# Ledger of designs, part 109: peptides against a protein of PDB entry 6CSU

Target 1, 51 residues: chain A of PDB entry 6CSU
Amino acid sequence: GALEELRGQYIKAVKKIKCDMLRYIQESKERAAEMVKAEVLRERQETARKM

## One batch from the design tools (peptide; made by RFdiffusion4, then SolubleMPNN)

Design b2_p30_8_s2
Fold by OpenDDE base, seed 3:
Structure b2_p30_8_s2 (fold): chain B 51 residues (1-51), chain C 51 residues (1-51), chain A 30 residues (1-30)
Amino acid sequence: as target 1 above (51 residues)
Amino acid sequence: as target 1 above (51 residues)
Amino acid sequence: LEEKEEELLEKIEKDIKDLEKKGEEIVKKY
């Protein structure tokens, strides 16, 4: 009935949002790792140049 | 009616989840920024010591 | 990172809008 349909849509929406968030977190971690790696390399070059 | 009330409750609940996630993202960004800053500083020290 | 954050927010907003629309349709149906 209507109540079951509404409940189903709510659960579906919550699960979709959860999945989107988890994907974002995972991808964000990967980007952050690469950003740190790049920043470390740039910093090494800059520091080495100053020395 | 009861159906509209339930729909409203579900929408409210989902919007609450969105708000919680927004807060999480904001706090995560702040932590990430501090982490990068700390990593850069550590790398400067390490590189300088090696030179 | 900010652009991907915005993409996530847009996805979440779409999910909410989809729920709102489908819920409205259900309410109208019954």
Scores: peptide ipSAE 0.369, ipTM 0.770, DockQ to the pose 0.735
Fold by OpenDDE base, seed 4:
Structure b2_p30_8_s2 (fold): chain B 51 residues (1-51), chain C 51 residues (1-51), chain A 30 residues (1-30)
Amino acid sequence: as target 1 above (51 residues)
Amino acid sequence: as target 1 above (51 residues)
Amino acid sequence: LEEKEEELLEKIEKDIKDLEKKGEEIVKKY
């Protein structure tokens, strides 16, 4: 009935928001990791150049 | 009616979730900013020690 | 990064609007 359908839509919306947030967090972590990798590589390159 | 009231409650709940997400993002940004400040301070201290 | 935050918020807002619209449709249906 109507109550079940409304409940279903609510749950669906909550799950969608959750997924959006999780994706954002994951992508943010990936970007942060890439920034760290890039920084480490730059440091290694600088060290190598000083050799 | 009850159906409209329930719908309203679900919308309110989802909006609350949005607010929670906003708060999370803001707090995360603040933590990141503090981390950057701390890093800059450490770098400055290291520079000062080398003087 | 701020752009990605805004994109997330826009997605969430869309999810809310979708719920609002679907809820309205259900209320009208019954």
Scores: peptide ipSAE 0.360, ipTM 0.762, DockQ to the pose 0.756
Fold by OpenDDE base, seed 2:
Structure b2_p30_8_s2 (fold): chain B 51 residues (1-51), chain C 51 residues (1-51), chain A 30 residues (1-30)
Amino acid sequence: as target 1 above (51 residues)
Amino acid sequence: as target 1 above (51 residues)
Amino acid sequence: LEEKEEELLEKIEKDIKDLEKKGEEIVKKY
């Protein structure tokens, strides 16, 4: 009935949002790691140049 | 009616989830910025110590 | 990161919109 269909759509929407967020978090972690790596490398070069 | 009210509650709940995710993203960005600052500082100290 | 954040928000907004439309059709059906 209508209640079951509405409930089903709600659950489906929540699951989709959850999946999108989890994917974003994972990709964000990967990008953050690369950003830190790049920043560390630049900082090493700058510090060495100033010495 | 009851169906319209339930539908409204589901939409409200999903919008609340969106707001919670926005807050999480903002807080995550702030934490990431602090992590980068800390890493840069540590790298400066390590590089200087090795020179 | 801001660009990817906006893309995520657009996906979530689409999910909400899809729920709104599907829910409306269900309410009309019954």
Scores: peptide ipSAE 0.368, ipTM 0.769, DockQ to the pose 0.766
Fold by OpenDDE base, seed 5:
Structure b2_p30_8_s2 (fold): chain B 51 residues (1-51), chain C 51 residues (1-51), chain A 30 residues (1-30)
Amino acid sequence: as target 1 above (51 residues)
Amino acid sequence: as target 1 above (51 residues)
Amino acid sequence: LEEKEEELLEKIEKDIKDLEKKGEEIVKKY
């Protein structure tokens, strides 16, 4: 019935949002790690040049 | 009617989830920025000591 | 990060919009 269909659509929407968020979190962690590595490398070089 | 009210409640619930996720994203970005800042600072000090 | 954040938000907004439309269709059907 209508209640089951509405509930189904709600659950579907929530699950889709959850999946998108999980993917974003995972990719964000990877990008953050790479950003830190790159920044650390640049800082080492800059510090070395200044000394 | 009852169905429209329930529909509205589901939409409201999903929008609440969206808001929670927005807050998470914002806080995550802030934490990431602080993490990078701290890491850069530590690397400057370590590089200086090793040279 | 900003670009990917915006992409995520757009996906979420689309999911909400889809729910709104499908819900309306269900309400009209019954």
Scores: peptide ipSAE 0.367, ipTM 0.768, DockQ to the pose 0.736

Design b2_p30_8_s4
Fold by OpenDDE base, seed 1:
Structure b2_p30_8_s4 (fold): chain B 51 residues (1-51), chain C 51 residues (1-51), chain A 30 residues (1-30)
Amino acid sequence: as target 1 above (51 residues)
Amino acid sequence: as target 1 above (51 residues)
Amino acid sequence: LEKKAEELEKKIDEAIEELEKKGKEIVEKY
């Protein structure tokens, strides 16, 4: 019935949102790590030029 | 009734999740910025020591 | 219900793009 369908939809939607959040967090961490790596490399060059 | 209450609970949960996601995004941006700043400072010191 | 989940996913995607944009700006300023 309508109640069971709504309950099922609620559970499914919440699970999907949870998965999306976890994926976003993981991808965000990966991008942050890559940005830090890139910044380190760039800063080494800049520091070498300044010194 | 039970159906309306369940619907209300779903909407409330989704809204809360949305807010949590937005907060996480904002905090993640702030942490990323600070992490990059900190890494730049550390790398300057490391480069200076190596050279 | 599924539509709302999809809308949130779109917002996540938009947030990712903004993070990437701001990240590039952060790197560029240093």
Scores: peptide ipSAE 0.096, ipTM 0.447, DockQ to the pose 0.025; fails the geometry check
Fold by OpenDDE base, seed 4:
Structure b2_p30_8_s4 (fold): chain B 51 residues (1-51), chain C 51 residues (1-51), chain A 30 residues (1-30)
Amino acid sequence: as target 1 above (51 residues)
Amino acid sequence: as target 1 above (51 residues)
Amino acid sequence: LEKKAEELEKKIDEAIEELEKKGKEIVEKY
């Protein structure tokens, strides 16, 4: 009935949101990792310039 | 140094996202439960009107 | 950080499982 269908739609929506949030976290992690890599390279360059 | 600070900021951001996600999930569950209850009540009213 | 992310994913999965369980309970109740 309508109740079961509503329940199903809710669960489907929650699963979608889960996936979207996980993707967001993953993309955020990737961006952060790239920023860290860039900083490491910058620091290495600074060290090299001071040698 | 700057690298350590950036790393710290990254970790802090991830923790914030985690907390936000968990809160969202909890609130979503509560809203879904209320929606289901409302649907059940609606269906009962429909049944009553058809009697 | 990767380990922490995996732990978060597990918690999310558990939350969804609990939601599904509660959904079934609600349907059975009515």
Scores: peptide ipSAE 0.101, ipTM 0.490, DockQ to the pose 0.125
Fold by OpenDDE base, seed 3:
Structure b2_p30_8_s4 (fold): chain B 51 residues (1-51), chain C 51 residues (1-51), chain A 30 residues (1-30)
Amino acid sequence: as target 1 above (51 residues)
Amino acid sequence: as target 1 above (51 residues)
Amino acid sequence: LEKKAEELEKKIDEAIEELEKKGKEIVEKY
């Protein structure tokens, strides 16, 4: 019935949210890692210029 | 230095994401609950009409 | 459904803690 369908929709939505959140976390980690790498590269370049 | 600042920004961002995700889950649960309540009420009303 | 939602919240919490730890480790390497 309609209530069972709604339950199904809710479960589907929760699963989607889980996947979206995990993806968001992964993407956030990747962005953070790239930012750190970029900063490290900059610092190394500056160090090289001072040598 | 810049790297330490980036570290701080990363941690701050992660904490914000956590809070946002938890809020999203809570709001989603509340919406689902309200939808279920509405459906139950509808079904009760239809049952009453058939009596 | 409520139990599943709570379980998801706990998993997300654990993932965030691990993410924070990894973030600190990345920065400390440099």
Scores: peptide ipSAE 0.075, ipTM 0.463, DockQ to the pose 0.141
Fold by OpenDDE base, seed 5:
Parts: structure tokens; C-alpha cells; sequence
Structure b2_p30_8_s4 (fold): chain B 51 residues (1-51), chain C 51 residues (1-51), chain A 30 residues (1-30)
């Protein structure tokens, strides 16, 4: 019935939000990791240039 | 020094992630609320048509 | 929906706090 359908839509929406959030977090972590790696490389290059 | 700068960049990235996540959550809540309102309206219309 | 969002927010906050802690520890160690 109508109430069951509404419940189904609610559950579907919650699951979608959860998936989107987890994906966003994962992608954000990856971007942050790449940024840190790049900074470490730049720091090492700077050190080498000063040697 | 270089390590402090790296730390600063890391913390900055983490804070950015936090802000983006909070914004995403808020926007998701708003969209979900609007969907629920729309479904309730449709359900009421269906009920009225069956009266 | 609000409850689920709050749960997600709490999990995110906890993860961020742990990341900040680990970052500080690394800098202090080296």
C-alpha cells in the first residue's frame, strides 16, 4: 500500500545517502593522500637542492 | 620547518574535508526532506481520489 | 533521516579526530 511504498522510498533514500557519503569520504582521503605525497616530494627536492 | 609546514597542510586538508562533509550532509538532509514532503502530498492526493 | 545523518556526522568527526591525532604524533616523533 501507500505506506509501504513510502517506507520503501525512505529506505532507498537513506541507502543512497550512505553510499554517496562513503564514496565522497574515500575520494577525499585519496586526494588528501596525494597532496601529502606531493608535498613530501617537494620537500625532498628542496633538501637536495640545498645539499 | 618543513615538517611543520607539511603538518599544517595535512591539518588544512582534514579541516576542508570536514567542512565539505558537513555541507554535503546538510544538503542531503534538505533534499531528503523535500522528497518526503512530496511523497506525503502524493499519498494524500491518492487517498482523496479514492474517497 | 535526521538520525541517520547525525550518526554519519559522528562517525566522520571521530575519523577526523583520529587523523589529526596521528598527524600530530608523526610530526612530534620526527
Amino acid sequence: as target 1 above (51 residues)
Amino acid sequence: as target 1 above (51 residues)
Amino acid sequence: LEKKAEELEKKIDEAIEELEKKGKEIVEKY
Scores: peptide ipSAE 0.093, ipTM 0.464, DockQ to the pose 0.141

